Peptides against a protein of PDB entry 3ESW. Designs and how they scored, part 155

Target 1, 322 residues: chain A of PDB entry 3ESW
Amino acid sequence: NNIDFDSIAKMLLIKYKDFILSKFKKAAPVENIRFQNLVHTNQFAQGVLGQSQHLCTVYDNPSWHSIVLETLDLDLIYKNVDKEFAKDGHAEGENIYTDYLVKELLRYFKQDFFKWCNKPDCNHCGQNTSENMTPLGSQGPNGEESKFNCGTVEIYKCNRCGNITRFPRYNDPIKLLETRKGRCGEWCNLFTLILKSFGLDVRYVWNREDHVWCEYFSNFLNRWVHVDSCEQSFDQPYIYSINWNKKMSYCIAFGKDGVVDVSKRYILQNELPRDQIKEEDLKFLCQFITKRLRYSLNDDEIYQLACRDEQEQIELIRGKTQ

## One batch from the design tools (peptide; made by RFdiffusion4, then SolubleMPNN)

Design b2_p21_4_s1
Fold by OpenDDE base, seed 4:
Structure b2_p21_4_s1 (fold): chain B 322 residues (1-322), chain A 21 residues (1-21)
Amino acid sequence: as target 1 above (322 residues)
Amino acid sequence: ERKKKLKEIVEELLEKIKKLE
């Protein structure tokens, strides 16, 4: 009896697809109750939800993408990408080109475009005067600063001229295209938007221990790739745990298509207690939010994303990027 | 373990399918 392996394979794939799709159906009443109870009773869960409501959607703004692309030196960027791509002997049209693009964007952003701001320069004394700046504390935004989603303004006094310089912590990434300076928050915020503006699949990664970075989905590598604009880092998820010896408890990735606990990618040693939420509840929370983000997607999109999710989960379990 | 087995089966099936496409 020639087992028609093809027919069996097709049948199994259909059943598997149906099974996967069944997980992404509208949440059962019991799941909604569990979710509501979790976000009302657990502060960490509430925080993850709150972040998801912003970070999963804010960067999907075509108007912002246009502004970004108009602001960047695209000629320089593509010139450099093409140069490095050609140097390595790749043919045009390979999926690897996007990896070169992201690497150049990292270079361009750090070297040519954006500045790290530990302390601002004195508005009166000019460039390279940050060493003369003394922090006086933080204030609320003024009327102008408030237009650009500013939550806080750091206030500095110049030791040389005595003038006050304000350093608004803008959350509007379009304003950051003008200011061209910030810390990890501003860097990651604008860089996430930049990557999104090139049509890339990008996630914002929040670390509970006061750092943020991106992940880019490389079609060439067929996985999520660590991207840190502050560090000009591509595919170096170990830098925090190993190189910095940073202690961490949670890393949560926020993207348009899902929320994922990516802690296993980045927390390789020096793990802090994961005591903010039960592991089962965190898994449930991320899955629930992810499910909600995918409600408008078609079955094929859901299936493709689910396959990607499964691959990622395997990567995270194995601790080996294949 | 069961998830691992199912994945291995699916990967094997996908690999078989790719060879047939």
Scores: peptide ipSAE 0.014, ipTM 0.476, DockQ to the pose 0.067
Fold by OpenDDE base, seed 5:
Structure b2_p21_4_s1 (fold): chain B 322 residues (1-322), chain A 21 residues (1-21)
Amino acid sequence: as target 1 above (322 residues)
Amino acid sequence: ERKKKLKEIVEELLEKIKKLE
């Protein structure tokens, strides 16, 4: 009996596809009960859910994408990308062009567009006066600041002129296109929107230990790639654990198509206790939210994303960046 | 039960693929 291995392979693939699609069907009543109990009883789970409700969808705004593209120097960006692609990219194929684009966007954003703001300049004394600024504390936004999704305003007094300068911590990324300054939160927020505006597949990564960054899905590398706008870093997930010797417990990625625990990509040493939630409950939570985000997708889209998810899980288990 | 078996087979195949890389 010539075992038709091709027929068996096709049959196995069909069964596997059906199995995968079955996982993304409407949640069973028992799963809904488990989810509700988890988010009502576990504060960390509630926090992840709350973040997912914002971060997974807020950047999918076509009007914002248009404003971004109108604000950036696209001629300069594409000129630089074309220049780097012409040197090395032709041999690697067209998919590498997007990696060059992301690298140039990192350069452009850090060098030409956005500024780090540890302390603001004095509104009265002008540029390069931040050294004269003393923090007085934080307060709520005023009526104008409240229009731009501002939760906190840092207050500074100038030691030279005695005037007060306000540093509102805006969460509206369109306002950040105007202000062009901030810390890791503002940098990551606006840079996530910028990458999305080029039609890229992007996730926002939240670290419990007060840092945030992006991931971009590279079609050339066929994986999620670490992207940190503050560091002008591309594909360097080790920088936090190794270079900074940072201690971390959780890294959670938020995208339009899913929520993923990416801690294994970034926590290479000095792991802090993961005591905020049971590992099984975190896995369930991320899968449940991901399932909800994919409810409107067709079977082929669900299958393609599920294959990508499995490859990512294999990568995260092996600890090898290919 | 059949879904569990398929998952186990896929996991085993993935584990075998991991050992071949």
Scores: peptide ipSAE 0.013, ipTM 0.462, DockQ to the pose 0.066; fails the geometry check
Fold by OpenDDE base, seed 2:
Structure b2_p21_4_s1 (fold): chain B 322 residues (1-322), chain A 21 residues (1-21)
Amino acid sequence: as target 1 above (322 residues)
Amino acid sequence: ERKKKLKEIVEELLEKIKKLE
């Protein structure tokens, strides 16, 4: 009796799919109670929830995508991508083109589009006057600055002319298309929107130790890839722990389809105490938020994302990106 | 009957997997 292995395999796959889908059904009352208790009793959990409510959805704005694409030099970008793809990309198929696009966007953003602002230039003295600027502290936004989701404004005095220059810390990425300057927060915020505007799967990575970057899902590499706009870095997750010798405790990735603890990808040495939340509670929190983000997805989308999640978890456990 | 047995085995395996997660 020839065991129809193909029929068995199909049945196993159906049952496995049903099992995976069952995990994404509405949360049980007990899970809701656990979640509510966790976010009300743990400040770190509340912070992760608050960030997820913003970062997971804010970049899914078609109007913003249009404004971005109208603002960027798309002709230059695609010319450079096509040039690099023509050298080596043809052998690897169409999926590698997106990796070339992300690499060019990193180049374009850092070299041609956006500026690092340690201190602002003096509004009166003009360009290249930041060396003359003394910090006076921070204050709340004025009425105009408040229109662009500004929480704080850094105040500087010019040592040469004595005038005050304001450096508003805008969180509106559309305002950042105009100002074209900032620190890691402004860089990552706008660059995340830029990548999203090209229809890419992107996550915003928050590090507790005052840094932020992106991850891009490469269809060519079939994994999440580290992307840092400040560093013009592609697939270099080690730069913080190894090159910077940075001490870190938590790295949390926020995307439209989920929230993931990606600390294992980036914290390779100099790990700080993970004392802000129990590991089981953090795992539960990320899974619970992820489940909520997927409530509107169909069964096939849920299953595909669940397969990606499993692959990523295996990658993070094995430490093998290959 | 063999399909039924295999279904039961798969369900048992899935329950065991659930207890391990």
Scores: peptide ipSAE 0.015, ipTM 0.480, DockQ to the pose 0.120
Fold by OpenDDE base, seed 3:
Structure b2_p21_4_s1 (fold): chain B 322 residues (1-322), chain A 21 residues (1-21)
Amino acid sequence: as target 1 above (322 residues)
Amino acid sequence: ERKKKLKEIVEELLEKIKKLE
C-alpha cells in the first residue's frame, strides 16, 4: 500500500493550522489576570504596553500616506529604483524590487530630504550657525508647538547674538515633513511613516539604550530586515553591537500585527543586564499584545502571520544565517 | 486504523510543541 504522502501532508497541515489558530483565540480569564497584574506591577511592561498602543497603529493612516507621497520626489525615487533594478534585479525576480525601493528611500531620505540636527541653527543668525548655540535646557511646548504632539522643547542661546532658539521635539511625523530635521527619534518616526506610505510591512524598533530604528519585511529575503535611516543602513543589525560597540539590554519591535522582542538580532555582544522584567513575563507580554492586535484578522491571515513569527523565532535562535 | 494512528501521533506532537512554548 503506497503511503499517500500528499494526503498525510495535507492532514498534518490542517491539524497544525488548527493548533496555531487555537493559540490566537480570545484570551482566557487567567491570561487577562496575568496581563493586568504584569502591567500594573512592572514599569517596563507598562512602558511596552504604552508604546504598543501608539506605535502599532499610528502609522496606519491613509491620510498621512497620501501627504507623504505628495511630499516626496517620487519621480526621482522610482527613476533611481528602476535604474538599479535594471542592472541586477531581473535575475533575482520581481520581489527584489521592494528591496531596491527601501535602499533608495534610505539614500533619498538621508542625502536629499532630511537633516541631522545635533543643535539648531540660530533663528536670527541663519544657516550654519549651530556651532554658536549653547544648550540652556528643556521646557514644555508653547501653544503653537503643542499642536504637533510636542512633549519637549530644547532651548538654545546663540553665543553671537544672544537670542534664544527653540528646538521642539515634534512627535507628529507630518510636522517633520515640514521641519525636515531631527535626531534618531524624528528620523525613525518619519522614515517609518514613509515606508508605511509605500504599503510596506514595517516595525518600529525601540532600544532601551536611547536608539530607535525600523525593520522592513522583505518578501525577497523572506524575513525582517534591519533598516536604519540615520545610518542609511539596510540589513546591518550588527552595526550597534559590533561597529559602535554599544551596550544594550532590550530591543522591542512594534508593528500593526505584533510586538516582538528582537534583542537577539541586535545584541550580539556587550549585553547589559536584562533585569527590568522576567524573560517569561516579557515573552508573555509580547505574545498577549500580539494576540490582541490580531483579534480582527481571519483564520488565514492569523495562520500566515503565525508562520512568519515562527520563522523569525527560528532565525533569532540560530543567529545570523549569512 | 493507520489514519487514526497518524492522527494520534500528530495530536501528541502538537501537545508536546504546546508544552515547549
Scores: peptide ipSAE 0.016, ipTM 0.513, DockQ to the pose 0.161; fails the geometry check

Design b2_p21_4_s2
Fold by OpenDDE base, seed 3:
Structure b2_p21_4_s2 (fold): chain B 322 residues (1-322), chain A 21 residues (1-21)
Amino acid sequence: as target 1 above (322 residues)
Amino acid sequence: NRKEELEKIVKELEEKIKKLE
């Protein structure tokens, strides 16, 4: 009896699909109780939930995507992408074009579009006067600043003219298209929106130790790729732990389709104590939020995303397959 | 029994997935 391997494979795939889909059914009452108790009793869990409520959905705004695409020099961007793509030929297929696009967006954003702001220039003395600025502290936003989701305003005094300059920390990424300056928070916020505006699958990565960056899902590489707009970095997750010798405890990725602990991708050495939450509870929390984000998806979408998630988990355990 | 073999494979995959999770 010739074992029909094709029939067995099909049956296996059906059973596996049904099994995977069973995990994404509506949460049982016991899971809801566990979730409510966790976010009520654990401050870190509450913080992750709060971030997910914003970061998982805020960038999926078609109106914002249109404003971004109208603001960027698309002719320059695509000209540069086409130029770099043409050098390597079409040997690697069409999916690699998106990797070239992300690399050009990193270049364009850092070199041509956005500015790092350690200290603001003096509003009275003009450009290149940041060296004369002394920090006085932070205050709440004024009536105008409050229109652009501003939680904090840094206050600086000019040592030359004595005038006060305000540096509002805007969380509205559309306002950042106008101001075109900031630190890691403003850079990552606007760059996440930019990548989303090109129809890319993007996550916002929060690090507990005061840094933030992106991940892009490369269809060519078939994995999540580290993207840091501040560093013009593509696929260099090691830069924090190795190059910066940064100590870190948690890296959490927030996307429209899920919340994932990506600490294993970035924390390669100098690991700080993970004492904010039990590992089992963090895993449960991320899975529970991810499940909620997928409640409206069909079985095929759920299955496809679940397969991608499993592949990512394998990658995170095996370490960098260079 | 093909059903038992498939159930065993599914169980093994579930255990592997649980370890990855």
Scores: peptide ipSAE 0.008, ipTM 0.447, DockQ to the pose 0.121; fails the geometry check
Fold by OpenDDE base, seed 5:
Structure b2_p21_4_s2 (fold): chain B 322 residues (1-322), chain A 21 residues (1-21)
Amino acid sequence: as target 1 above (322 residues)
Amino acid sequence: NRKEELEKIVKELEEKIKKLE
């Protein structure tokens, strides 16, 4: 009996595809009950859900993408990408061009476009006066600031002229294209939108210990790649745990196609207690939200994403960046 | 039963892959 290994392999692939697709069908009533109970009883779960409702969809705005592309110096960006690609990229294939694009966007954003703002300059004294600024505290937004999704305004007094300067913490990324300054939150928010505006697959990574960054899916590397706009960092997930010696408990990635616990990619040492939720409940929560985000996708899209998810899980378990 | 069988096969394959590493 010539075991037709090819026929068996095809049959196994079909069964595997059907199995994967079955996981992304409409949630069973029991799963809905578990989800509702979890988000109503666990504050961390409620927080993850709340973030997913915003971060997974807010950047998928075509009008914002157009505004971004009109605002950036695309001629400079592509000139620099083409220059670097011409040196090394032709031998590695066309997919590496996107990696060069992301690296140039990191350079352009940090060096040419956006500014770090620990303290604002004095509105009266002008540029390079932040050293004279004393924090007075924080307050709610005024009527103008409230138009741009501002929750908090930091208030500073100039030690030289005595005038008050307001530093509104805007969450509207279009307003950030105008202000061009902020801390890690503003940097990551606008940079996530910038990457999305180039049609890239991007996730927003939230760390519980007051940092945020991006991940980009590289078609060349065939994996999710760490991207930190503040650090001009590409594919350096170790910088927080190793270089900063940062203690961390949770890193959660939010994208249009899913929510993923990526803690294993970034927490390499000095792990803080993961006591906010049971591990099984966090896994369930992320899978449940991911399933909901994929409800409108076709079977082939669901299957491709599921294959990508499995490869990511293998990577996260093995601790080896390929 | 078929789901459990596939999960077993996947688990066996994962274990075999781990042994090849």
Scores: peptide ipSAE 0.007, ipTM 0.421, DockQ to the pose 0.067
Fold by OpenDDE base, seed 2:
Structure b2_p21_4_s2 (fold): chain B 322 residues (1-322), chain A 21 residues (1-21)
Amino acid sequence: as target 1 above (322 residues)
Amino acid sequence: NRKEELEKIVKELEEKIKKLE
């Protein structure tokens, strides 16, 4: 009696798919209660939820994508990508091409487009005058600055001319296309939008210890890849814990399709106490938010994303198999 | 018999999956 192994395999795959899909059904009343209690009682959970409500959706704006693509020197970018792609002679087509694109966008953004602003130049004295600037503190935005999602303005006095220069910390990435300057927050915010504007799968990574960066899903590497616009860094998740000797407790990735604790990818040494939330509650929180983000997706999309999630979790547990 | 054996294997796999949850 020939066991139809193909029929069995198909049945097993169907049942496995149904099982995975069952995990993404609408949250049970008990899960909703647990979620509400967690975000009401735990400040860290409130922070993660608040960030997810912004970071998971804000970059999915077609009008912003158009403005970005109209602002960037696409001819230069694609010329450089094509040049680097031609050198490696890889036959792997579009999948590897996107890795070259992200690498060029990192170069272009840091070298040609955006500027690091430790202190602003004096508005009166002009360029290269930041050395003469003394911080006076921070204040709320004025009426003009408030139009561009500005929560804080750093105030500086010029030691040479005595004039005040304002450095508004804009959160509107479209305003950042105009200002073309900032710190890690402005860099990561605009660069996340830039990557999204090319149709890439991108996550915003928040580190509790005052740094932020991106992850890009490489179809070539079939995994999430570390991307830091400030450092012009591609696939170097170790730079913070090893090269900077940075102490860290939490790294949380925010994307359109989910919220993921990626701490294991970046915290390789000098781990700070993870005392802000119970590990089980953080896992529950990220899963719950992820389920909500996927409620509008079809069964095939949910299944594909769930398979990707499981692969990422295996990667994070096993470490980089070198 | 084969259907029952397959149902048994599926049930065992479902139980194993539940333990991995």
Scores: peptide ipSAE 0.007, ipTM 0.400, DockQ to the pose 0.130; fails the geometry check
Fold by OpenDDE base, seed 4:
Structure b2_p21_4_s2 (fold): chain B 322 residues (1-322), chain A 21 residues (1-21)
Amino acid sequence: as target 1 above (322 residues)
Amino acid sequence: NRKEELEKIVKELEEKIKKLE
C-alpha cells in the first residue's frame, strides 16, 4: 500500500494550521476574566496593557508616514544605500537591501538628522551652550507644548545669560521631526516611526530599566533584528547586558501584530529579579494582547504570524540566532 | 475509506507528538 506521504503531509499541515488558528479565535470567557483580573490586580500587567494600547497602533498612521518621507533626505539615504549595496556586490532586488536601508537610516538619523540632548542649548546664547545650562527641575507643558503630547518640560537656566530654556519632552513624533533632539525616548519614538514609514515591520522595545529601542523584522535574516537608533546599532542585542553591563529584568516588544517578552534576547547576564508578575501571567498577558491585535486578520495572516512567532520563540529559547 | 485511515494515522501522530512535548 503506497502510503501517499504527500497526502498525509498535506493533511497534517491542514490540521496543524487549524490547530494554530484555533488558538487565535475569540478569547473564552475564562480568559477574559483572567485578563481582567490580572490587569486590575497587577500593576506591571496594567502598564504593559497601557503601553500596548499606544505603542502597538500609534505608528500605523499613513499621514505621519507621508510627513516623515517628505522630511527626510531620501535622495541622500537611497544614494548611500545603493552605494553600500553595490559595494558589497549584491544584486538589485535581494531582500538584503532592506537591511542596508535600515543601517543607512541608523547612520542618517544619528549623524545627519537627530541630536542627543543631555541638556539643551541656551535659546539666547545659541549653539554649543549646553555646558552653561543648569537644571531647575521639571514643569507641566504650556499651552503650545501641550499640543504635541508633552507630558513634562525640563527647565534649565543659562549660567551665562541667566535666561530660562525649556526642554519639552515631546511624545509627538511629528514634533520631533522639527525639534531634531532628545534622549532615548525621543530617539526611539521618532526612529520607530521612520522605520514604519518605509513599510517595515517594526516593534518598539521597552526595557523596565529606563531604555528603549526598536526591532525590525529582516526578511533576509528571517528574524527580528535589534535596532538602536541612539547607538547606531544593528543586530547587537548583547550591547546592553554585555557591553554596558546593564542590569535588566524585562524587555517587552510592542508591535502592530503582537506584544512579546523579548527579555531573553537582551538579558544575557546581570538579570534582575523578575518579581513584577508571575512568568505564567506575563506569558498569558502577552498572548492575550497579541490575540486581540490579530482579531481582524485573516486566517493566512494569522498563520504566517504564528509561524513567525514560533520561530522567534525557538530563537529565544535556544539563545542562537540561526 | 482511505481518508478515514489517513485521519486515524494523523490522529495517532498527533498523540505521539503531544507525548514528545
Scores: peptide ipSAE 0.008, ipTM 0.402, DockQ to the pose 0.115

